# Ledger of designs, part 19: peptides against a protein of PDB entry 6EJA

Target 1, 276 residues: chain A of PDB entry 6EJA
Amino acid sequence: VEYMPANPVRIAFVLVVHGRASRQLQRMFKAIYHKDHFYYIHVDKRSNYLHRQVLQVSRQYSNVRVTPWRMATIWGGASLLSTYLQSMRDLLEMTDWPWDFFINLSAADYPIRTNDQLVAFLSRYRDMNFLKSHGRDNARFIRKQGLDRLFLECDAHMWRLGDRRIPEGIAVDGGSDWFLLNRRFVEYVTFSTDDLVTKMKQFYSYTLLPAESFFHTVLENSPHCDTMVDNNLRITNWNRKLGCKCQYKHIVDWCGCSPNDFKPQDFHRFQQTARP

## One batch from the design tools (peptide; made by RFdiffusion4, then SolubleMPNN)

Design b1_p9_8_s2 (from b1_p9_8, 6 letters changed)
Fold by OpenDDE base, seed 5:
Structure b1_p9_8_s2 (fold): chain B 276 residues (1-276), chain A 9 residues (1-9)
Amino acid sequence: as target 1 above (276 residues)
Amino acid sequence: TSFHGDGDP
């Protein structure tokens, strides 16, 4: 018997999209849309056509909004974290949207749960935060991520400026840039003025691929550390042969990997094979 | 978009 929560959680889905993802976005949106949830969409500043399309959708649904601000994001750029942080602030200021969880999505990512399963699960664990760690050697992770390197996002490029030290006393962690965060933790990240949040926001403003490590690190070193669950409940289309070719060297002074976008057939498959 | 670091080029 499937658990039916008495007070089901409501989810704020944050979608960060860019120009060529129109079809993928449409598929994703159709797959995840529900009247009880909220959808906040950021469209890259350079993707005007997509922005117009998304605006049209937002006018048709009361629970769909588009960010009034738009950033020009690059692969691996620190601005991606800024996008998430600003969207979190916006969502917290939307008093008419009583969301309980923050979930980010892209065309290369899909939830492994049906809506009912996801809601039931999160309703049971509404005080938990779900971030997937790398599950490997932490020192290797730091090296591969370039966390001990200083980066500056400028002129659509991530410039490697030199070496840096990781703040003392901080347990660095990371992995997937896909997460499920409860409202309480989002409030903490957004409004806390403690030393941890302040230092980490500064540190990660000069970090490559910041979304893969910021929330993990903040959570694990915060008073909310006991709420971490090492799972993001996602399916990602990773293909290292296709995605790990250092193809973004012209944008970032570092090598990285990217997952592949899902095809329509993949969405159908994932919906059918959703795990409880 | 999703990605992860893969080291110094």
Scores: peptide ipSAE 0.129, ipTM 0.825, DockQ to the pose 0.598; fails the geometry check
Fold by OpenDDE base, seed 4:
Structure b1_p9_8_s2 (fold): chain B 276 residues (1-276), chain A 9 residues (1-9)
Amino acid sequence: as target 1 above (276 residues)
Amino acid sequence: TSFHGDGDP
């Protein structure tokens, strides 16, 4: 029997889905659904069929909602960060959903813990934020991510406009775009008007794959920096041979890697992964 | 759905 905390945290799960991801979404939803948590789902503006399906699900569960707004996002697009930021704002404005943590998930990155374990863990560390760093040379990370390049999302393409400098005094970090953020930090990111948040929102609005670095960078340079834990409690199905083929050059003026979606046969890896 | 930059093409 897993330890049950006296005041268990409640999680707001944010799912950003598009295309033909209905089966993946169903699997993910089934895997993570719990009556005590909240689920906020954004469906790409172009995915109308999926949107209808998700709406049907949302009508069946009181703790499942669909974003009334929908963005058209592309691989690596800055609009993904906008989606998360707007979702965060929405969730903070939902006074009837008292969530403690913000978590994003996809079929390519699953939590390594059961719900009970996750809740117990987060309840113990409710003041912490969990972001996984790249764990390598930071300069190399910047170069490979194109953080020193200026991008513009326009007409379903990420245009590389030129070079740019990292803002002075900012320690850039990043890695996984899957994170676990406590409500306090989400509030800070959403409502702070300090120079850091303001500048970073501007900077990352012209950034490729912004969600992989924005929250890391903001957190580490903020008054909340001591709350960072270098772990996102995820297992990612990485296959570099298959995922790193620069397959998105037609969408973005950059090369990138993508993990594979988990299949049922892949779940055995959960048992092989060391717990944080 | 998750990505990593892999350099200048």
Scores: peptide ipSAE 0.128, ipTM 0.827, DockQ to the pose 0.630; fails the geometry check
Fold by OpenDDE base, seed 2:
Structure b1_p9_8_s2 (fold): chain B 276 residues (1-276), chain A 9 residues (1-9)
Amino acid sequence: as target 1 above (276 residues)
Amino acid sequence: TSFHGDGDP
């Protein structure tokens, strides 16, 4: 008997989509859709066809909305963090959507649990935040991520401007850019005017792949640090051999790795119960 | 999509 929580958490799913991934989006949406959750979808400014399709979906479901604003995002761009932050603000301002958790999703990442299992789990740990760390040497992580480098997003390119120092007194961490954040922490990130949040927002506005590190770093250095759980409850289709070819040099003055989108044939992996 | 930095080209 799956324990149904007395007060089940409701989830705001944020989807940042681009390109021609309409079929992938539809598959993902069907897989994750539930009437009790909320779905907020940002479509890249350049993806007009996809935007039209998403709008059609949003009209069919009352718990699906599309961002009225659209950003042009690039791989590794700082604007991705801006997209998440703005989405968080929007979601907090939606008084008719009483969500408890913020979860970002892509076609390359799926929850490892069924909806019922996920809700049950999060309902039990509603005060926790789930961020997966890199699990390696932090110095190496900083170097690999280019956190000690200054980047500027301009004209659909991440320009490397030079070197920079990590702010003093800040313990930098990161890993997966897929996270599960409780509403309280999202409120803190969105509305706090403390030095940490202000400084980190500024720092990460010139950071490559900011979403992989921003929330980790802010959380671990914040008064909410004790809520950190080193798990994002997701399966990501990582293939280093295929994903780490420095294929984004035309967009970013840095090398990076990308996961592959899940294909229908990969769905068998979802049945593997990841041990919490 | 999630991605990780892989160093200075």
Scores: peptide ipSAE 0.092, ipTM 0.810, DockQ to the pose 0.623; fails the geometry check
Fold by OpenDDE base, seed 1:
Structure b1_p9_8_s2 (fold): chain B 276 residues (1-276), chain A 9 residues (1-9)
Amino acid sequence: as target 1 above (276 residues)
Amino acid sequence: TSFHGDGDP
């Protein structure tokens, strides 16, 4: 018997999708869909077929919307953060969608918990933010992520322009670009004009893989720092053998790993993974 | 869509 909260949280799921992953998206959507939640889907500007498919779905469900704007994002591009930030702004402006949590998803990750478990958990900890840190040496993380390098996204490429320093007084952190953020923190990130948010938005607009570090860094250096929980309540289909081949060096002046899309044969992993 | 930096090529 699962705990049923008296005031269950409602979740805004933000899906950033691209390519020809219609089937994958459909599987993900079916797995996470609930009438009490909200789904905001961004389809890459270049993925017109997928966009048509997603639009069709959005017309069938009142709690599913597609971004009217579309970005052409690239692997590792700074524009991914822009996509999230704009989506956050949009969602905050949707007064008819009273969401409590922001959760980003892709076909490469899956919630560990059932909807009921997730809602129960988040309802209990509605004032917390869930971001998974790298759990290793921070200097190594900075080096591996290229956070001390300046990148420019231009012409479908992440150009490495040179070196840069980490801003003084800022504790940089990161790890997973999958997060669960409460509305209050999203409001802070979206509308705050303080020095932290302003500087970090500028800093991360020239950052490779910005979503893996931006929200961590902002949260940990903000007045909301005590709300951080080092967990994202999901699994990602990581396979270093398949995903860590520096396969995107033609797009990014850096080397990185990418997870693999979940396949039906991978679903057994959901039951095997136990996380608090 | 999720990534992980793996160093300078």
Scores: peptide ipSAE 0.076, ipTM 0.810, DockQ to the pose 0.626; fails the geometry check

Design b1_p9_8_s3 (from b1_p9_8, 6 letters changed)
Fold by OpenDDE base, seed 4:
Structure b1_p9_8_s3 (fold): chain B 276 residues (1-276), chain A 9 residues (1-9)
Amino acid sequence: as target 1 above (276 residues)
Amino acid sequence: TSFHGDGEL
């Protein structure tokens, strides 16, 4: 019998979906759905068919909502961060959804634990934030991510405009764009008017793959820095041989890697109990 | 999907 916490945390799952991800979304949704959690789904502005499908799902479940606003996102685009930030604001304004954690998910990353295990774990560490760092040389990370480069998202393209400096006094970090953030930190990111949050929002509005670094950087430089846990509790289906072919060069003026979506044949990996 | 930067073009 798994330990059931007296006050179990409730999770707001945010899903950002586009294109033909209907099957992947259904699998993900089936895998993560629970009556005690909340699900907030953003569908790309261009994905009207998917949007209609998601709306149908949202009508069947009281704890599933779809964003009334829709953005057109691109691979590596700064707008992805905007999507998360707006979703966070929306979720904070939903007084009828008392969530404790914000979790983003895609078909490429699954929670490594069952719902009960995840809830038990997060209930024990409800004051912590879970962000997975790159675990390598920071300078190399900055170079590979292009954090020292200025990008502009315009006309469905990430344009590299030139070089830029990392703001003084800021320790940049990042890694996975999949994170588990507690409500308190989300409130801080959403409503704080301090120099850190203000400057980082501005900085990352011109950043490639901003979600992989923004929350890490803000957290580690904030008064909440002691809540950092270097773990996102995810299994990612990485295949560098297939995923690192600079396949998005037509969208962004940079090379990147992409993990593969999990297939049914890949589900055996969930049996690997990675220690949190 | 998740992505990682892999260097300059």
Scores: peptide ipSAE 0.165, ipTM 0.844, DockQ to the pose 0.617; fails the geometry check
Fold by OpenDDE base, seed 1:
Structure b1_p9_8_s3 (fold): chain B 276 residues (1-276), chain A 9 residues (1-9)
Amino acid sequence: as target 1 above (276 residues)
Amino acid sequence: TSFHGDGEL
């Protein structure tokens, strides 16, 4: 039996979903649902069937809400960051949902720990933020991500407009677009008017795959930098052979990799790849 | 869902 903390953290799970993978979403939802947590779901504007399904679920659970606004997001699009930022604002404005941590999820990603383990861990480290870095050469990361390139999301495409410079004095970092952020840092990102947050929001509004780097970069350059933990406490259904085929070149002027949605046969990987 | 860029086209 896992230790139960006296003041357990409550988690706001944010799900950004699209397509028609209702069954996948249902499986994930059942796997992560707990009455003490909160679930805020954004459904792509084009995914009306999925939206109807999610709305049905939200009506059954008081701690499940669906974004009243919907964006038409694309793979690699800057609008994904906008979706997260708006969701963060919404969640901060929900005074009836006293969440302590923000966690984003997709059908290709699961927490590696049980709910009890996760809650116990986060309750112990409630002042920390968990973002996984790329763990390699940063210059290579910048190059591979195209962070030194300017992109514009328009007409369901990420257009590469040209080169740009990274703002002076900013240490860029990134890696996984899956993060666990404490409420304090989310408040900072959402409401701060300092030069860092302002410039980074502008910078990343023209960035490919912005969620893989924005929060890392903001955190590490902020007064909250000492709260950084290089771990996202999750497993992604990552298969480079299957996911790295430059399959999105039709919607983005860049190549990228994408993890695959978990299939029932993939769940055994939780046992094999689980780590502290 | 995405995970890291993989370079210029």
Scores: peptide ipSAE 0.150, ipTM 0.834, DockQ to the pose 0.590
Fold by OpenDDE base, seed 3:
Structure b1_p9_8_s3 (fold): chain B 276 residues (1-276), chain A 9 residues (1-9)
Amino acid sequence: as target 1 above (276 residues)
Amino acid sequence: TSFHGDGEL
């Protein structure tokens, strides 16, 4: 008998979409939609057609909303973190949406569990935060991510301005930019005025690929550090041979990799990698 | 879209 929690958690899914990914979005939406969850969708400022489509969807479902603000996001841009942070604030201000967890999704990363399994799991561990770390040499991670470099997002480009130091006393960590964060931690990130959150928001406003490290770093250096679980319960369609070609050097003064969008044929991986 | 850093140009 599958354990049904007495007080099942409700999830706020945040989707950041751009371009012409209408089909991917539709597939993902169908896969993750449930009446008890909430869906908050940000559409890139440049993706007007997609925005219109998403608006139509949002009108059909009471638990689907679209951000009234839209950012022009670029690969690796600091604006992606801003998008998440603003979405978090918005979701916290939505008093009619009593969500317990924040989960970001894209077409390149899917939960490996069914809704029932996910809800059961998160209901059991509702006080935990799920962030997947790189699991390697941290110094190498910092170097590869360019965390010791200062970047400025301007004119749809991430400009490398120079070197910088990691703030003293901060243990930097990161990995996946796909996370499951409980409401309590989201509240902390959103409303805390402590030195950690303040400094990290400033620091990461000049950071390349900030979403891959910001929440990890804030969590691990915060009073909530004991709530970290090194697992994001996801499968990312990584193919380094295909995704790591430094293909974004025209946008970012750095090399990076991108995962591939999931295809229907990739579904078998969800089953194989699913862990209880 | 997900990504990760892969080093200096």
Scores: peptide ipSAE 0.177, ipTM 0.849, DockQ to the pose 0.599; fails the geometry check
Fold by OpenDDE base, seed 2:
Structure b1_p9_8_s3 (fold): chain B 276 residues (1-276), chain A 9 residues (1-9)
Amino acid sequence: as target 1 above (276 residues)
Amino acid sequence: TSFHGDGEL
């Protein structure tokens, strides 16, 4: 019997979708949809057909909205972080959506737990933030991520401009760009004017793969640092043999790995996956 | 989508 919390948390799911991911999106949406949660979907500016499809979905469900603004994002682009940050602001301004947690999703990852399990868990740990760290040498992480390099997103390309230094006094961390953030921390990230948030927003506006490190770094260096849990409660379809081919060198002046989207045949994995 | 840096080209 699953524990039913007296005050269950409500989740704002943010989906950033692009291209021809309509099938994957539909599958994911069906898998994660619940009437008590909220769904905020950003569709890439270039994905007009997908946008039309998503709009149709949003018209059918009162708890599904589509961003009125649309960005053209690229693999590894700094604009992805901007998308999340703007989405966070929007969600905080939606007074009719009393969400407690922010969760981003893609077709490449799914929550490991059922809705009931997830809600029960988050309701118990509502003051925590869930970010998965890389679990390796931090110096290596910095090098591999190119955090000591300056990037500029321009003309659908991430240009490597040169070297840079990590800001002094900042403990850099990162790993998964899939996270579960409580509303309080999202409020801090969105509205704080302290030096940390200001500096990190600036720093990460020139960062490759910013979402994999920004929230980790901000959290760990913030007054909220004690709320971090090294887990994102997700399964991601990682396959280094398939995903690590430097396949995006035409878009980014760096090499990277990408997970694969889940396919229908991959769903059996969820039944056998242990809890994180 | 999620992805990890894998080093300099």
Scores: peptide ipSAE 0.155, ipTM 0.839, DockQ to the pose 0.616; fails the geometry check

Design b1_p9_8_s4 (from b1_p9_8, 7 letters changed)
Fold by OpenDDE base, seed 2:
Structure b1_p9_8_s4 (fold): chain B 276 residues (1-276), chain A 9 residues (1-9)
Amino acid sequence: as target 1 above (276 residues)
Amino acid sequence: TSFHGDGDL
């Protein structure tokens, strides 16, 4: 019997989808859908067919909405962070959606807990933020991420313009771009005008793979730093042999790795994965 | 989608 909290948290799930991943999206949606949560879906500007499909779903469920704005995003693009930040603002402005946690999802990862377990856990730790760090040498992380390089997203390409310095006094961290953020921290990121948030938003607007580092860095250098938990409560379909082939060099002036979308045959791994 | 940087070209 699962513990039922007296005041269960409600989750805003944000999905950023593109291409022809309609079947993957449907599978994920069915797996994560619950009437007490909220789902906010951004469809890439170029994915019109997918957009139509998602709109159809949103009309069937009152707790599912589609972003009225759409961005054209690319792998590793800074615009992905912009998408998250704008979605956060939108969600904060939706007074009829009293969410407590922000969770982003893709077809490449799944929560490792059932809904009841997740809600129970987050209800107990509602003041915490869950960000998974890389767990390695930070200098190496900076180098591999290209954080010391300046990138410009333009014409569906991430152009490397040159070198840059990490801002002084900032402890950079990062890892997974899949996170669970409480509403309070999202409010801080969205509305704070302090030097940290302002500087980091500017810095990361020229950053490759910004979502893997922005929230970590902001959190750890913020007044909310004590709320960090080094766990994102997810399983990601990582396969370095398949995902690390520098396959995006045509889009980004950098090499990177990417996880693979989960397939039905991959679901057996969920039962074998240890719970956080 | 999630991905990690893997170094220079």
Scores: peptide ipSAE 0.093, ipTM 0.821, DockQ to the pose 0.605; fails the geometry check
Fold by OpenDDE base, seed 3:
Structure b1_p9_8_s4 (fold): chain B 276 residues (1-276), chain A 9 residues (1-9)
Amino acid sequence: as target 1 above (276 residues)
Amino acid sequence: TSFHGDGDL
């Protein structure tokens, strides 16, 4: 008998979408949709056609909303973090959506568990936050991520301005930009005025690929540090040979990798991979 | 879209 929690958690799924991937979005939406969860969708400012399509979907489902604001995001841009932070604030202000967890999704990353399994798991560990770390040398991570470099997002480009130091007393961490955060921690990140959150928001506003490190770093240096679980319960469609070609050097003054979007053929991996 | 840093240019 599958354990059914007495008080199942409700999830706010945040989808950040761009381009013309309407079919892919539809597939993902169908795969993750449940009446008890909430879906908050940000469409890139430049993706007007997609925005219209998403709006149509949102009108059909009461638990689907679209951000009234739209950002023009670029690969590796600091604006992606801004998108998440603003969406978190919005979701916290939606008193009619009693969500317990924040989960971001894209077409390149999917939960490896069924809805029932995910809900059961998160209901059991509702006080935990799930962030996957890089699991390697931290110094190397900092170097590869360019965390010791100052970047400015301007004119659809991430300009490298120079070097910077990691703030004193801060243990930087990161890895996956896909996370499962409980409401309590999201509240902390959104509303805390402590030195940590304030400084990190400032620091990461000039950071390349900020979503891969911000939440890890804030969590691990916060009073909530004991709630971290080094797992995001996801499969990412990584193909390093295809994704790591420094293909974004025209957008950012740095090299990076991108995972591939999931295809229907890739879904078999969801059943084969198990992570606690 | 997900990504990760892969070093300097």
Scores: peptide ipSAE 0.143, ipTM 0.839, DockQ to the pose 0.589; fails the geometry check
Fold by OpenDDE base, seed 1:
Structure b1_p9_8_s4 (fold): chain B 276 residues (1-276), chain A 9 residues (1-9)
Amino acid sequence: as target 1 above (276 residues)
Amino acid sequence: TSFHGDGDL
């Protein structure tokens, strides 16, 4: 029997999906769906079939919405951060969706706990933000991520334009692009006009794999820095041998790694007891 | 889906 909090948190799940993997998305959706949470889905501008499928789902569930805007995102593209930031703004403007946490998901990552466990945990630690760091030396991370390089997303490619300097006085951090952020921090990121947020938004608009570092860096350098927990409560279907083959060099002027999509049997870790 | 960069080309 799982602990039931008196005031359970409600989660806004943001899904950024692309391609034609409708069945994969359906499986993930079924695994994570709960009537008390909210689901905001962005479908890549080029994925029209998937968009139609997702729209169909959104019409069946009142707590599922699809972004009215669609971006043509690429692997490693700066536009992914833009997608998250715009989604955050949208979600904050949805007054009828009183969410407490923002959680992004993909077909290659999901919470390691059941819904009840996740809700119980987050309800206890509702003032915290959960971001997983790389766990190695920061200099290596910067180098491997290409954070000291300037990138431009254009024509479905991440062009490396040259070198750049990390802003002085900023402690750069990062790791996983899967995070659990409380509403307060999302509000800060979305609406703050302080120098930190402004500079970081500019900096990361020319960054490769920006979501793996932006929120970490902003949080750790913000007045909310003491709310960071070095854990994203996720399991990723990560296989370095299979995922690190520089397979995106045709899209990005850099090498990167990708986890594999989960198989149906992998979703047992986030089993829902209540189904629509 | 991505998980961290793996260095220069």
Scores: peptide ipSAE 0.103, ipTM 0.820, DockQ to the pose 0.581
Fold by OpenDDE base, seed 5:
Structure b1_p9_8_s4 (fold): chain B 276 residues (1-276), chain A 9 residues (1-9)
Amino acid sequence: as target 1 above (276 residues)
Amino acid sequence: TSFHGDGDL
């Protein structure tokens, strides 16, 4: 018998999309849309056609909104974290949207649970935060991510300026840039003025791939550290042979990997499968 | 978009 929560959680889905993802976005939106959830969509500043399309959708659904601000994001750029942080602030200021969880999505990522399963699960664990760690040697992770390097996002490029030290007393962690965060933690990240949040926001404003590490690091070093669950409940289409070619070296002074977009047939498959 | 670091150039 499936658990039916008495007070089901409501989810704010945040989608960060760019111009060539219209088909994937439409498929994902159809797959994840539910009347009880909220959808906040950021469209890249350069993707005007997609922006117009998304605006049309937002006018049809009261629980779909588009960010009034738009950033020009690049692969690995610090601005991606800024996008999430600003969207979190916006969502907290939307008093008419009583969401309980923040979930980010892209065309290369899909939730592994059906809506009912996801809601039931999160309703049971509404006080928890779901962040997937790298599961490897932490020193290697730091090196591979370039966390000990200083980067500056400028003129659509991530410039490597030199070396830096990890702040003393901070346990750095990271992994997936896909997370499920409860409202309480989002409030903490957004409004806290403690040294941890302040220093980490500064630190990660000069960080490559910041979304893969910021929330992990903040959570694990915060008073909310006991709420962490090492799982993001996602399926990502990782193919190292295809995604790890250092293909972004023209944008970033570093090498990285990217997952592949899902095809329509993949979404159908994922909707039918649930993992414990 | 999703990605992860893979090392220095």
Scores: peptide ipSAE 0.084, ipTM 0.814, DockQ to the pose 0.599; fails the geometry check

